# Peptides against a protein of PDB entry 3J47, part 43

Target 1, 121 residues: chain A of PDB entry 3J47
Amino acid sequence: IRLTNQLKSLKGLQSKLKDVVEYLDKVINKELPINHTILGKLQDVFNLLPNLGTPDDDEIDVENHDRINISNNLQKALTVKTNDELMVIYISNLVRSIIAFDDLIENKIQNKKIQEQRVKD
Target 2, 26 residues: chain B of PDB entry 3J47
Amino acid sequence: NAQYHLLVKQGDGLLTKLQKYGAAVR

## One batch from the design tools (peptide; aimed at target 1 I91 L94, target 2 K9 Q19)

Design b2_p28_8_s1 (made by RFdiffusion4, then SolubleMPNN; from b2_p28_8, 21 letters changed)
Fold by OpenDDE base, seed 4:
Structure b2_p28_8_s1 (fold): chain B 121 residues (1-121), chain C 26 residues (1-26), chain A 28 residues (1-28)
Amino acid sequence: as target 1 above (121 residues)
Amino acid sequence: as target 2 above (26 residues)
Amino acid sequence: SSLDEQLDQLLENQQRLLTLINKMVDSL
């Protein structure tokens, strides 16, 4: 159970990471505004959360109910933390992309200035 | 959530400005 | 706490980038 839940959380994280990468690619390609797609993918992760927490319907005694609630709260907290980490990674990659584009634009401006100087000479 | 949305909105604004700048440099 | 710190640093980096891009746009 615990290992299976960790594997499922990891798969969810992997799926979210893939989704974030795909989103980043779409943002780089100017196909989508950043906000709506990030929100949609966050919602997809949250919609996958209930599928992580279905306790097996087996006759588990009343003493396990408190442990199950603590485990579910921990899983929820871990999922939120994982989502936040993915968001930070996403924004970090976005910032890196913006820096790279800024450098490219600066290089292009410099090249244009050099060409304009050559035409004046 | 609200801080993330704000950060993402700022990133979108930055990206839009970068796009306009890139188009002006072409 | 470490994740919050990383998020704050990322926000600061975005603000710096915005400022740099604005300066570049103004220089055109």
Scores: peptide ipSAE 0.374, ipTM 0.858, DockQ to the pose 0.035
OpenDDE base, seeds 1, 2, 3, 5: peptide ipSAE 0.351, 0.327, 0.355, 0.322; ipTM 0.854, 0.845, 0.860, 0.847; seeds 1, 2, 3, 5 fail the geometry check

Design b2_p28_8_s2 (made by RFdiffusion4, then SolubleMPNN; from b2_p28_8, 20 letters changed)
Fold by OpenDDE base, seed 4:
Structure b2_p28_8_s2 (fold): chain B 121 residues (1-121), chain C 26 residues (1-26), chain A 28 residues (1-28)
Amino acid sequence: as target 1 above (121 residues)
Amino acid sequence: as target 2 above (26 residues)
Amino acid sequence: SELDEQMDRLIENMNRQLAEIRAMVDSL
């Protein structure tokens, strides 16, 4: 029962992660806006994953070692992949913010020049 | 990795421009 | 003046964030 529930929870998490990846791909493709709430929840899940992925070393029967290694490698690969996707999104947002600020600064410079010209007239 | 380094480099370049503009507005 | 100060603070924050991202990428 407990192992079946853990497997079901892992499958549920995998499905949610897939949905998040699909969402992130849509955001990268500019099809959808970034949902900060989804990203925050995902970060919280990943911060909890290292604590969930340490099965106490004391009870792991040798026969589960290959499955545990595959599961840990899959979790690590999923964590790395999601971390990479989050980084891409974060960098993309920073770049967009920088561009927006560049435009704002240019607008301010132009407005200042217009004001200085009005004072001279 | 290489794509991330490229994105970081682009961000640094834009940030440097932004800093120059900020200094010019002062 | 106040808007310039806000922009400066934002630039500083962005610089810090970019540095953190760079450190993270370099650690991969």
Scores: peptide ipSAE 0.280, ipTM 0.836, DockQ to the pose 0.550
OpenDDE base, seeds 1, 2, 3, 5: peptide ipSAE 0.257, 0.268, 0.232, 0.313; ipTM 0.823, 0.831, 0.811, 0.833; seeds 3, 5 fail the geometry check

Design b2_p28_8_s3 (made by RFdiffusion4, then SolubleMPNN; from b2_p28_8, 20 letters changed)
Fold by OpenDDE base, seed 5:
Structure b2_p28_8_s3 (fold): chain B 121 residues (1-121), chain C 26 residues (1-26), chain A 28 residues (1-28)
Amino acid sequence: as target 1 above (121 residues)
Amino acid sequence: as target 2 above (26 residues)
Amino acid sequence: DELDKQLEELERNMQELLTKIREMVDSL
C-alpha cells in the first residue's frame, strides 16, 4: 500500500510537472491565461505529500529505519520538486503581470501622445 | 534552485523597473 | 523619447526573462 501510494503520488507529481511545463510554454507563447486548476492540483499534491510520509504509528518493528529514511527522502524530494513547481508558477504569474503592466504603460504613453497632438492642432 | 533564484531575482528587478516607469508616466 | 527608450529596454528585459524561463522548462 505505501509503495503504491508513493508511486501514485510520484506519477501524479510527474503528470502535474508536465502540465506545469505545458502551461508555462503556453504562457510564454501568450496562448493561455493561468489555469487556477493547475494551482489547485499542485496544492492538493503538496497537501498529500506530508501524508505520504507519515506511517500510521501502528507498525512497531526495528527494520523500518531504512524504509522510513527512504520514505522521508522521497517525501523530501517530492516536497522540493513541488516547491520548485509552485515557484515556476509564481514566476509565470510575475511575467504575466509584467506584460500586462507594460501594455498599460504603452497605452498610457499613446494616450498622452494623442492628447499632446490634439492640443497642437 | 540557483537558476530559479536567479530567474526570480531578474523578474523582481524587471517588476521594480516597471513600477518606476509607471510612476514616471503618472 | 526617453519614455519610449525605457519601454523598449523593459520589453527587452522581459523577453530575456521569458527566454530563461523557457530554458528552465526545457531542462525539466
Scores: peptide ipSAE 0.323, ipTM 0.851, DockQ to the pose 0.060
OpenDDE base, seeds 1, 2, 3, 4: peptide ipSAE 0.320, 0.285, 0.281, 0.317; ipTM 0.851, 0.845, 0.842, 0.849

Design b2_p28_8_s4 (made by RFdiffusion4, then SolubleMPNN; from b2_p28_8, 21 letters changed)
Fold by OpenDDE base, seed 1:
Structure b2_p28_8_s4 (fold): chain B 121 residues (1-121), chain C 26 residues (1-26), chain A 28 residues (1-28)
Amino acid sequence: as target 1 above (121 residues)
Amino acid sequence: as target 2 above (26 residues)
Amino acid sequence: DELDKQLDELEKNMQEQLTLINQMVDSL
């Protein structure tokens, strides 16, 4: 049951990661704003991933040490991968904010030029 | 990890500059 | 004139930031 749930969660995560990548491509192409709900759900999944690897302390079988290390390495690799995706999202938001701010500056410059022309007429 | 933290720190530095400029234009 | 100078400086700084962001993206 636990392995099947982990595999299902991993498949769900892989599907969500694919959806996030597709969304990021649309964001990079300026087609859509960032969905903060997808970001929050990804963060929640990562905050829960450390807890999904805690076996209840009641069966110390020595053969699990390599599986726990593999699970921890996979969890670390997933955490890194999502931190990278979150970074790409963050950078994309920064770039969009900068572009929007450039447009705001240009609009202010144009409005000022229009006001200066109206004072000279 | 270290490169990631460096990139995040640089991004935060850029965000802070962007916020300062946004406040100066208001 | 001073406001236009501040706007030009701001635009320049934003272009420098965009360049830095692009360098960061290229480093990913």
Scores: peptide ipSAE 0.346, ipTM 0.859, DockQ to the pose 0.076
OpenDDE base, seeds 2, 3, 4, 5: peptide ipSAE 0.315, 0.342, 0.341, 0.337; ipTM 0.851, 0.857, 0.857, 0.852

## One batch from the design tools (peptide; aimed at target 1 N83)

Design b2_p29_1 (made by RFdiffusion4)
Pose (drawn by RFdiffusion4):
Structure b2_p29_1 (pose): chain A 91 residues (1-28, 36-48, 72-121), chain B 26 residues (1-26), chain P 29 residues (1-29)
Amino acid sequence: IRLTNQLKSLKGLQSKLKDVVEYLDKVIHTILGKLQDVFNLNNLQKALTVKTNDELMVIYISNLVRSIIAFDDLIENKIQNKKIQEQRVKD
Amino acid sequence: as target 2 above (26 residues)
Amino acid sequence: EELDEAEEKMEEENEKIHEQFEKIEEENN
């Protein structure tokens, strides 16, 4: 789902660029200003990425903890299944 | 870095315990 | 088999944590 959403966003840019190229050919405004703003707003992420890397590490740790908890419940389920099997054999 | 490593080390320690439990179950 | 798969996933997540820490350490240096 996230991927489809990202693709839709990129699709708009691609189409938008085509339109801009055609517009320029024809010329040979508010949209242009808006685009410029967007441009000014990856490169900058570079420095910001430094912080993001720290935060990514924290969310990785959290995911690891959750995986451990899921493993624990999984073991319990497996034990219950074994017990059920034993009871069936006895029967 | 050292502080960050500390939390990481603890997380690893818990992971080890969980692995040991899995081995005992097997 | 499910327990082994869960353990493998946890090892992969741990490896990601260590790789990410190395990047953070390089940035701090």

Design b2_p29_1_s1 (made by RFdiffusion4, then SolubleMPNN; from b2_p29_1, 19 letters changed)
Fold by OpenDDE base, seed 4:
Structure b2_p29_1_s1 (fold): chain B 121 residues (1-121), chain C 26 residues (1-26), chain A 29 residues (1-29)
Amino acid sequence: as target 1 above (121 residues)
Amino acid sequence: as target 2 above (26 residues)
Amino acid sequence: DELDKKLEEMNIILKKVHELLKQIEKLKQ
């Protein structure tokens, strides 16, 4: 039962990660604003990932040790992948904020130039 | 990892420059 | 003169933004 639940959670995570990647691609393409809710859900999934591999202390079935090790290695690999995705989101947000700030600076410069022209006229 | 950290560092450096510029434009 | 200097500084930042975007896109491939 536990291994099946881990596989189901893993598949759910993989699906969410795919949705996040697709969302990131849309964000990079400026098709969609960053959905903070998707980011928050991804963070929640990430924070839950370490816990999905912690055996609740009540079923150390020794016979599944190799499957547990494979599951833990896969969880670690997914954790790294999720971290990389979160950081791509972070950088994408940073870049968007930088562009928006650049546009604001340009608008301010233009407004200043217009005001200087009005004082000369 | 290394390329990623480099990218983050470059982004932070750019943000810092943008902040300095924004402060100079005020 | 000061405005032109500020515009130049902005253009330098914009160029760096574009380079960062290009690096991000390269990491996605």
Scores: peptide ipSAE 0.302, ipTM 0.841, DockQ to the pose 0.061
OpenDDE base, seeds 1, 2, 3, 5: peptide ipSAE 0.232, 0.284, 0.280, 0.268; ipTM 0.806, 0.838, 0.837, 0.832

Design b2_p29_1_s2 (made by RFdiffusion4, then SolubleMPNN; from b2_p29_1, 20 letters changed)
Fold by OpenDDE base, seed 4:
Structure b2_p29_1_s2 (fold): chain B 121 residues (1-121), chain C 26 residues (1-26), chain A 29 residues (1-29)
Amino acid sequence: as target 1 above (121 residues)
Amino acid sequence: as target 2 above (26 residues)
Amino acid sequence: SELDEQLKQMEIILQNVHDLLEEIKKQKE
């Protein structure tokens, strides 16, 4: 179940990343305005957050770190307008990371409670 | 720009708190 | 008691996350 959920979350993320890339390509080609679509995609990512499941500590750290690094690398390469968009993406990723970590902490607390109960039994 | 920086600061603060808590729980 | 304190800390974090999310929503409006 957990692995399946993680895989599903990863697939969802991958799909959204592809959508973002496609959007960026359209923006580069001046087919679409940058701001509104990026915001829309960001909102979509946020809406998918509850579906990301509860990744392990190591997975959370690695995934979020990679996303942050990607955002930072993109930020270095892009214009002021893009910077604002990337900042929004960065914040969104940060929030995602925080939520995931919170869920992880909750799971750990629950596990500790279960363990304590087992010791008392 | 200022609003964005404020939001980033809030996020960073939350992240820091979360990290501290995580370290304490471990 | 220790577990209770941990739960309280978690609750504080959750509230902070909520507040941050609300602020993000406000900026999008």
Scores: peptide ipSAE 0.260, ipTM 0.818, DockQ to the pose 0.068
OpenDDE base, seeds 1, 2, 3, 5: peptide ipSAE 0.260, 0.222, 0.254, 0.247; ipTM 0.816, 0.791, 0.811, 0.811; seeds 1, 3 fail the geometry check

Design b2_p29_1_s3 (made by RFdiffusion4, then SolubleMPNN; from b2_p29_1, 19 letters changed)
Fold by OpenDDE base, seed 4:
Structure b2_p29_1_s3 (fold): chain B 121 residues (1-121), chain C 26 residues (1-26), chain A 29 residues (1-29)
Amino acid sequence: as target 1 above (121 residues)
Amino acid sequence: as target 2 above (26 residues)
Amino acid sequence: SELEKQLEEMNIILSNVHELLKKIEEQKK
């Protein structure tokens, strides 16, 4: 049961990661704003991932140790990958914010120039 | 990871500069 | 002169943004 749940969670995480990648690609292409809901869900998955790797001490069936280790390694690898994706999303948001501020500053500069020209005329 | 953190720091630095500039333009 | 200084600062910021974007694209490869 636990292994099946871990595999299901891993598949769910993989699917969400794929969605995040697709979203990031759309963000990079300036087609869509960052979906804060997707980011929030991804963060929730990250917060849950450490809990998915806790072997509850009580049902250590010795025979599945190799499969458990492989699953834990895959989970760690997916955690790292998801972290990298979250960081890319964060940077993308930061860049968008910077661009928006740049545009605002440019608009203010232009308005100031127009006002100065009106005072000189 | 280190390269990514460097990129984040650079972005934060840019944001800070932009904020200072925006405050000076006000 | 103050406006010119402001434009220069904005250009520096823009240049830095472009560099960051380039680095992001390099990390995606």
Scores: peptide ipSAE 0.295, ipTM 0.842, DockQ to the pose 0.061
OpenDDE base, seeds 1, 2, 3, 5: peptide ipSAE 0.267, 0.291, 0.283, 0.292; ipTM 0.830, 0.835, 0.835, 0.836

Design b2_p29_1_s4 (made by RFdiffusion4, then SolubleMPNN; from b2_p29_1, 16 letters changed)
Fold by OpenDDE base, seed 4:
Structure b2_p29_1_s4 (fold): chain B 121 residues (1-121), chain C 26 residues (1-26), chain A 29 residues (1-29)
Amino acid sequence: as target 1 above (121 residues)
Amino acid sequence: as target 2 above (26 residues)
Amino acid sequence: SELDEKLKEMEIELKKVHELLEEIEKQQQ
């Protein structure tokens, strides 16, 4: 049970990480506006969190219920925390990419100004 | 949560401005 | 010139977002 729950949480995290990567790839490809998709993926993560803690309905062993519930709640909280951390890392990387793009645009503008000045001289 | 959402919102605002700028420079 | 001003504003906002992200990362550690 505990190992199975840890494995489910790890799989959920892996799935979410995959979704974040796929989103990053779509952002890099300019297919989607960053905010709506990041927010959507964050929501998807939060919506998947309840499912990570639900034992499949079939093994309601009543005696282990309290320990399982505490473990599931803790695991859910840890999953939320990990998801938030991953999202912060994602946004930080996105911001870095935007800054790099801004620098490239500024360099292009400067180069254009230099060329325009050379044509006037 | 609120600070995180604010940060995300600001990052998106910047991205949108950057996209508009990139389109104006093209 | 107007384009350069908009770029500068965006760079300033990007720096603020980066700082806020770093603060959130520090709070999560």
Scores: peptide ipSAE 0.353, ipTM 0.856, DockQ to the pose 0.083
OpenDDE base, seeds 1, 2, 3, 5: peptide ipSAE 0.280, 0.302, 0.303, 0.272; ipTM 0.843, 0.850, 0.852, 0.836; seeds 1, 3 fail the geometry check

Design b2_p29_2_s1 (made by RFdiffusion4, then SolubleMPNN; its pose is not in this set)
Fold by OpenDDE base, seed 1:
Structure b2_p29_2_s1 (fold): chain B 121 residues (1-121), chain C 26 residues (1-26), chain A 29 residues (1-29)
Amino acid sequence: as target 1 above (121 residues)
Amino acid sequence: as target 2 above (26 residues)
Amino acid sequence: DLKLRDQMLEQVLRQIEELKKLQEELQKE
């Protein structure tokens, strides 16, 4: 039962990661704005991943110690991969914020040039 | 890791320049 | 003053283009 639930959660996570990657590609291509709700839900899933690897304290079968170590290593690897995806999102957001601020500065400069011309006329 | 840290550092550098520019345009 | 601001803008634009290239490299990995 627990392994089947982990596989179902992993498949759900994999599907959601695919949706996030597709969303990221659209974000990088400037086709869509960042969906903070998708990002927040992704972060929540990853913050819950450490808790999915903690055995509830009531059946520590010592034979699972190697399987628990493998699951913890896989969970760490997935956490790293996610951190990398979140970092790409963060940078993409930073770059867009910078472009938007640059456009705002250019517009302000143009408006100032127009005002300085009107004062000279 | 290293390329990512480089990208972040470049982004922070650009953000800092943009902030300085925004302050100079005020 | 205006010429210095235009030069600063061009520097920011070049840095945005460099960041875009670095983002494209990070996506290929």
Scores: peptide ipSAE 0.329, ipTM 0.846, DockQ to the pose 0.029
OpenDDE base, seeds 2, 3, 4, 5: peptide ipSAE 0.306, 0.319, 0.324, 0.298; ipTM 0.842, 0.846, 0.850, 0.838

Design b2_p29_2_s2 (made by RFdiffusion4, then SolubleMPNN; its pose is not in this set)
Fold by OpenDDE base, seed 4:
Structure b2_p29_2_s2 (fold): chain B 121 residues (1-121), chain C 26 residues (1-26), chain A 29 residues (1-29)
Amino acid sequence: as target 1 above (121 residues)
Amino acid sequence: as target 2 above (26 residues)
Amino acid sequence: NLKERDELLELVLRRIEELQKLMEELQAE
């Protein structure tokens, strides 16, 4: 039962990760702003992933060992994928922050020019 | 991993240049 | 200096484009 629930949760996570990637693609394409709620949920999922694959030490039945190994490998693969997605989000946010900062610099320079012109008049 | 670190380093490098620019425009 | 500003802006924009490209490459893997 627990392994099936873990696998179901992992599939749910994978689906959510796919949705996040699709969202990130839209953010990269400047179609949508970054959804901090999606980011937060992705982080929560990432933080829960290690815990979802730790068998509580009390029920490692030998017959489930292969299923546990497959689950752990899948969890590790999803963890890596989640890290890559989080990185893409981070870089996208960084790029956006840089663009916004550039616009602020330009606006400041324009304002300074306007002030300098007003002092000369 | 290596591409990840490269991407992050490039981002940090850009941020540093932008900060230097912002300081020069002040 | 306006010229130095414009040159620096261009450098920032070019670097943003490079970062975007690298992000796309990483997402494609």
Scores: peptide ipSAE 0.295, ipTM 0.846, DockQ to the pose 0.029
OpenDDE base, seeds 1, 2, 3, 5: peptide ipSAE 0.287, 0.268, 0.281, 0.267; ipTM 0.840, 0.839, 0.843, 0.836

Design b2_p29_2_s3 (made by RFdiffusion4, then SolubleMPNN; its pose is not in this set)
Fold by OpenDDE base, seed 1:
Structure b2_p29_2_s3 (fold): chain B 121 residues (1-121), chain C 26 residues (1-26), chain A 29 residues (1-29)
Amino acid sequence: as target 1 above (121 residues)
Amino acid sequence: as target 2 above (26 residues)
Amino acid sequence: TQKLRDELLEQVQRKIIELQKLQEELEKE
């Protein structure tokens, strides 16, 4: 039961990671704004991951120790990969905020020029 | 890590330049 | 004023390209 849940969570994380990357591509292509719900669900998966790594203190069979180390290394590698993807999302948001602010400044300059022309006429 | 921190620092530099430009247009 | 905006826009475009490269590197891992 635990191994099947870890594999299901891992597949779920991998699928969400792919959905986040695909969402980032759409964001870079100006097709979609960042969906905070995807970020929230990703954070929830991350908050559940450390709870799957607490062994209940009863029955570490020695054959599970190598499998536990491999699963912990895979879980750590996936945690690093998803942290890097969250970083790419953060920077993509920052770049979009910069573009939107530049457009606002341009609109303000155009509005000032139109007002100055109307005062000279 | 290092490339990410460089990327964030460049983004913050752009934001600061944009903020200065917005203040000069006000 | 226009030159400073054009330089800022060019820097933003360079940043978008750098983000796309970082995304492609993360997809290859």
Scores: peptide ipSAE 0.354, ipTM 0.853, DockQ to the pose 0.027
OpenDDE base, seeds 2, 3, 4, 5: peptide ipSAE 0.317, 0.305, 0.364, 0.343; ipTM 0.848, 0.843, 0.859, 0.851; seeds 2, 3, 4, 5 fail the geometry check

Design b2_p29_2_s4 (made by RFdiffusion4, then SolubleMPNN; its pose is not in this set)
Fold by OpenDDE base, seed 4:
Structure b2_p29_2_s4 (fold): chain B 121 residues (1-121), chain C 26 residues (1-26), chain A 29 residues (1-29)
Amino acid sequence: as target 1 above (121 residues)
Amino acid sequence: as target 2 above (26 residues)
Amino acid sequence: DQKQRDELLEQVQRRIIELTKLQKELEAE
């Protein structure tokens, strides 16, 4: 039961990570805006991941040391990879916000020039 | 971690500058 | 007024270029 739940959670995480990557690719290609709800759910999943890696301190049998180190390294690598993905998302949103602001400034400059021409006629 | 926090901090700094300018242009 | 807007536009453009470089560095890791 416990192993099946871990495998199901890992498959669910892998599916969500794939959806995030596909979403990021669409974001990079300027096809879609970022879904904040997906991002929030991803962050919640990551905040719950540390709870999957604390074995209670009372069953350290010496034979599992290599498997525990591999699991901790994999969890750390997954955490780093997701932080990198979240960072790329954040930068992409920031760049879009800056471009939209640049366009707004340009529109305001153009509107001001049109008003100055109308006052001169 | 440190590079991530640096990048987020740089982004937040830019967003803050952008907001201040948007307020000054209104 | 116009000169200050042009200077700010230039600062925004410089910052976009810096962020785009930082994004490329991150994509290369």
Scores: peptide ipSAE 0.302, ipTM 0.857, DockQ to the pose 0.029
OpenDDE base, seeds 1, 2, 3, 5: peptide ipSAE 0.307, 0.298, 0.300, 0.300; ipTM 0.851, 0.854, 0.854, 0.852; seed 1 fails the geometry check

Design b2_p29_3 (made by RFdiffusion4)
Pose (drawn by RFdiffusion4):
Formats: structure tokens, C-alpha cells, sequence
Structure b2_p29_3 (pose): chain A 91 residues (1-28, 36-48, 72-121), chain B 26 residues (1-26), chain P 29 residues (1-29)
């Protein structure tokens, strides 16, 4: 789902660029200003990425913890299944 | 870095314990 | 046994990602 959303966003840019190129050919405004702002707003993320890397690490650790919890419950389930099997054999 | 490594080390330690429990179950 | 092995593999892969990410942090610092 996230991927489809990202593609939709990129699609808009691609179409938008085509339109801009055609517009410029015909010319040979508010949208242009808006685009410029967006441009000014990955390069900058480079320095910001430094911080993001720290936060990514924390979110990785949390995911590891959750996986451990899930493994614990999984073991319990497996034990219950074994017990059920033993009871059936006895019967 | 050292502080960050400390938390990481603890997380690894818990992971080891969980692995040991899995081996005992097997 | 297969589901437990898969869960352990997923945890190990997550742990590797943590260590690789920490290496990046060390390089940055």
C-alpha cells in the first residue's frame, strides 16, 4: 500500500514535468514558484540523515524486542499443541 | 557511541536468553 | 520446529541490521 502511494506521488511529478516542458516550449506562473519552493525544501536530508540514522537504530531495537515477545508466545502455543497431541494419543 | 553500544549490548543479551529457551524447548 | 527456526532467523536478521546501523553511527561520529 505504501508503495502504491509513493508511485502515485512520483507519477504526479512525472506528468507535471512533462506539462512544464510543453509549457516552456509554448512560451518560447504560480506553479513554477511552488516548484521552486519544493526544490529548496535528498541533498538536505543528507545532514538530517545523520539524526535519522540514530532514530532508525532505536526503531530497529524496538522491532527486535517485539520479535522476542512474539517468539515467546509462539513457544507457549507449541507446548499447548504438544499437550493436545499427547492427550489424543492417550485417548 | 559507547552509550549507544551499551543499550545494544543489553538487547543482544536478551536475545541470547531467548535463544537458550528455544534450545531447551527443542 | 520450522516456525521457531524462522522466528529465530528473523530476529538474527533484525539484530544484524541494528549492528550495521550502529556502524554507520560510529562512522558519522
Amino acid sequence: IRLTNQLKSLKGLQSKLKDVVEYLDKVIHTILGKLQDVFNLNNLQKALTVKTNDELMVIYISNLVRSIIAFDDLIENKIQNKKIQEQRVKD
Amino acid sequence: as target 2 above (26 residues)
Amino acid sequence: EEELEEAEEEMLEQNEKIHEQFEKIEEEN

Design b2_p29_3_s1 (made by RFdiffusion4, then SolubleMPNN; from b2_p29_3, 19 letters changed)
Fold by OpenDDE base, seed 1:
Structure b2_p29_3_s1 (fold): chain B 121 residues (1-121), chain C 26 residues (1-26), chain A 29 residues (1-29)
Amino acid sequence: as target 1 above (121 residues)
Amino acid sequence: as target 2 above (26 residues)
Amino acid sequence: DKELDKQIEEMNRILQNVHELLKKLEEQR
């Protein structure tokens, strides 16, 4: 039962990761604003990741120890990968906010120059 | 982790500079 | 005039910093 849930969560994470990468590519191409709902769902997956690492203390036969170490290393690698992806999303949002603010500043400067020119005529 | 915290900090520093600039243009 | 020129210079500096951040993001890919 646990392996099937981990595989389902992994497939769900991989699908969301793909959707986030596709979203990030559209972000880089300036086509779309960030959907906060995707961030919330990734955060929920992260909050569930610690629960994937608690073995119920009652079924550790010695043969599962190597599988648990491989699973923990894979889970740690996935946690790092998902953190790096959340990071890229955050930076992309920040860069967009900066560009949009720069365009607003430039528009204000242009409007001020036009107003100064109208006062000199 | 450390490189990212540095990149986030650089971005926040840029946002702060941009915000100060926007306040000076008002 | 001088204050507007200073504002444009600061804006260009911000744009360069944004471009450098974007370049660092591309280098990580």
Scores: peptide ipSAE 0.305, ipTM 0.848, DockQ to the pose 0.060
OpenDDE base, seeds 2, 3, 4, 5: peptide ipSAE 0.273, 0.286, 0.286, 0.296; ipTM 0.833, 0.843, 0.846, 0.844

Design b2_p29_3_s2 (made by RFdiffusion4, then SolubleMPNN; from b2_p29_3, 18 letters changed)
Fold by OpenDDE base, seed 4:
Structure b2_p29_3_s2 (fold): chain B 121 residues (1-121), chain C 26 residues (1-26), chain A 29 residues (1-29)
Amino acid sequence: as target 1 above (121 residues)
Amino acid sequence: as target 2 above (26 residues)
Amino acid sequence: DEELDKQLEEMNRILQQVHELLKKLEEQK
């Protein structure tokens, strides 16, 4: 039970990490606008949160119900917290990519100005 | 939640503007 | 020249908005 719940949490976290990586790859490849997919995946995570806390119907031993409920609530809270932290990291990386793209645009503008000046001389 | 979603939405609006700008500079 | 200056101004405006967004993200940490 406790190890199984930790494994389920770890699998949920791993699935989410995989989804975040796959999203980052799609963003890098310019296949998707960032917002709709982040919001969609956030919604998917919130929709999966109840399922992460549902014990698979096959191991409800009634005598540990209070310890299981506390563990599941803590695991849900930790999953939400980890989800929020991963999203903050994701947004931070996105903003870094935006700044790097802005710097690239500025460099292109400067290079164009230098070329125009060389044609006038 | 709501403030976080608002911040995400603002970031994406900005990204969309930056993408349009990058396309206009090419 | 004028169109390039307009582009630079819009880029600077975007950069300022990025900076403001970064600041808001930092205030939420």
Scores: peptide ipSAE 0.303, ipTM 0.843, DockQ to the pose 0.088
OpenDDE base, seeds 1, 2, 3, 5: peptide ipSAE 0.302, 0.281, 0.276, 0.301; ipTM 0.844, 0.840, 0.839, 0.843; seeds 1, 5 fail the geometry check

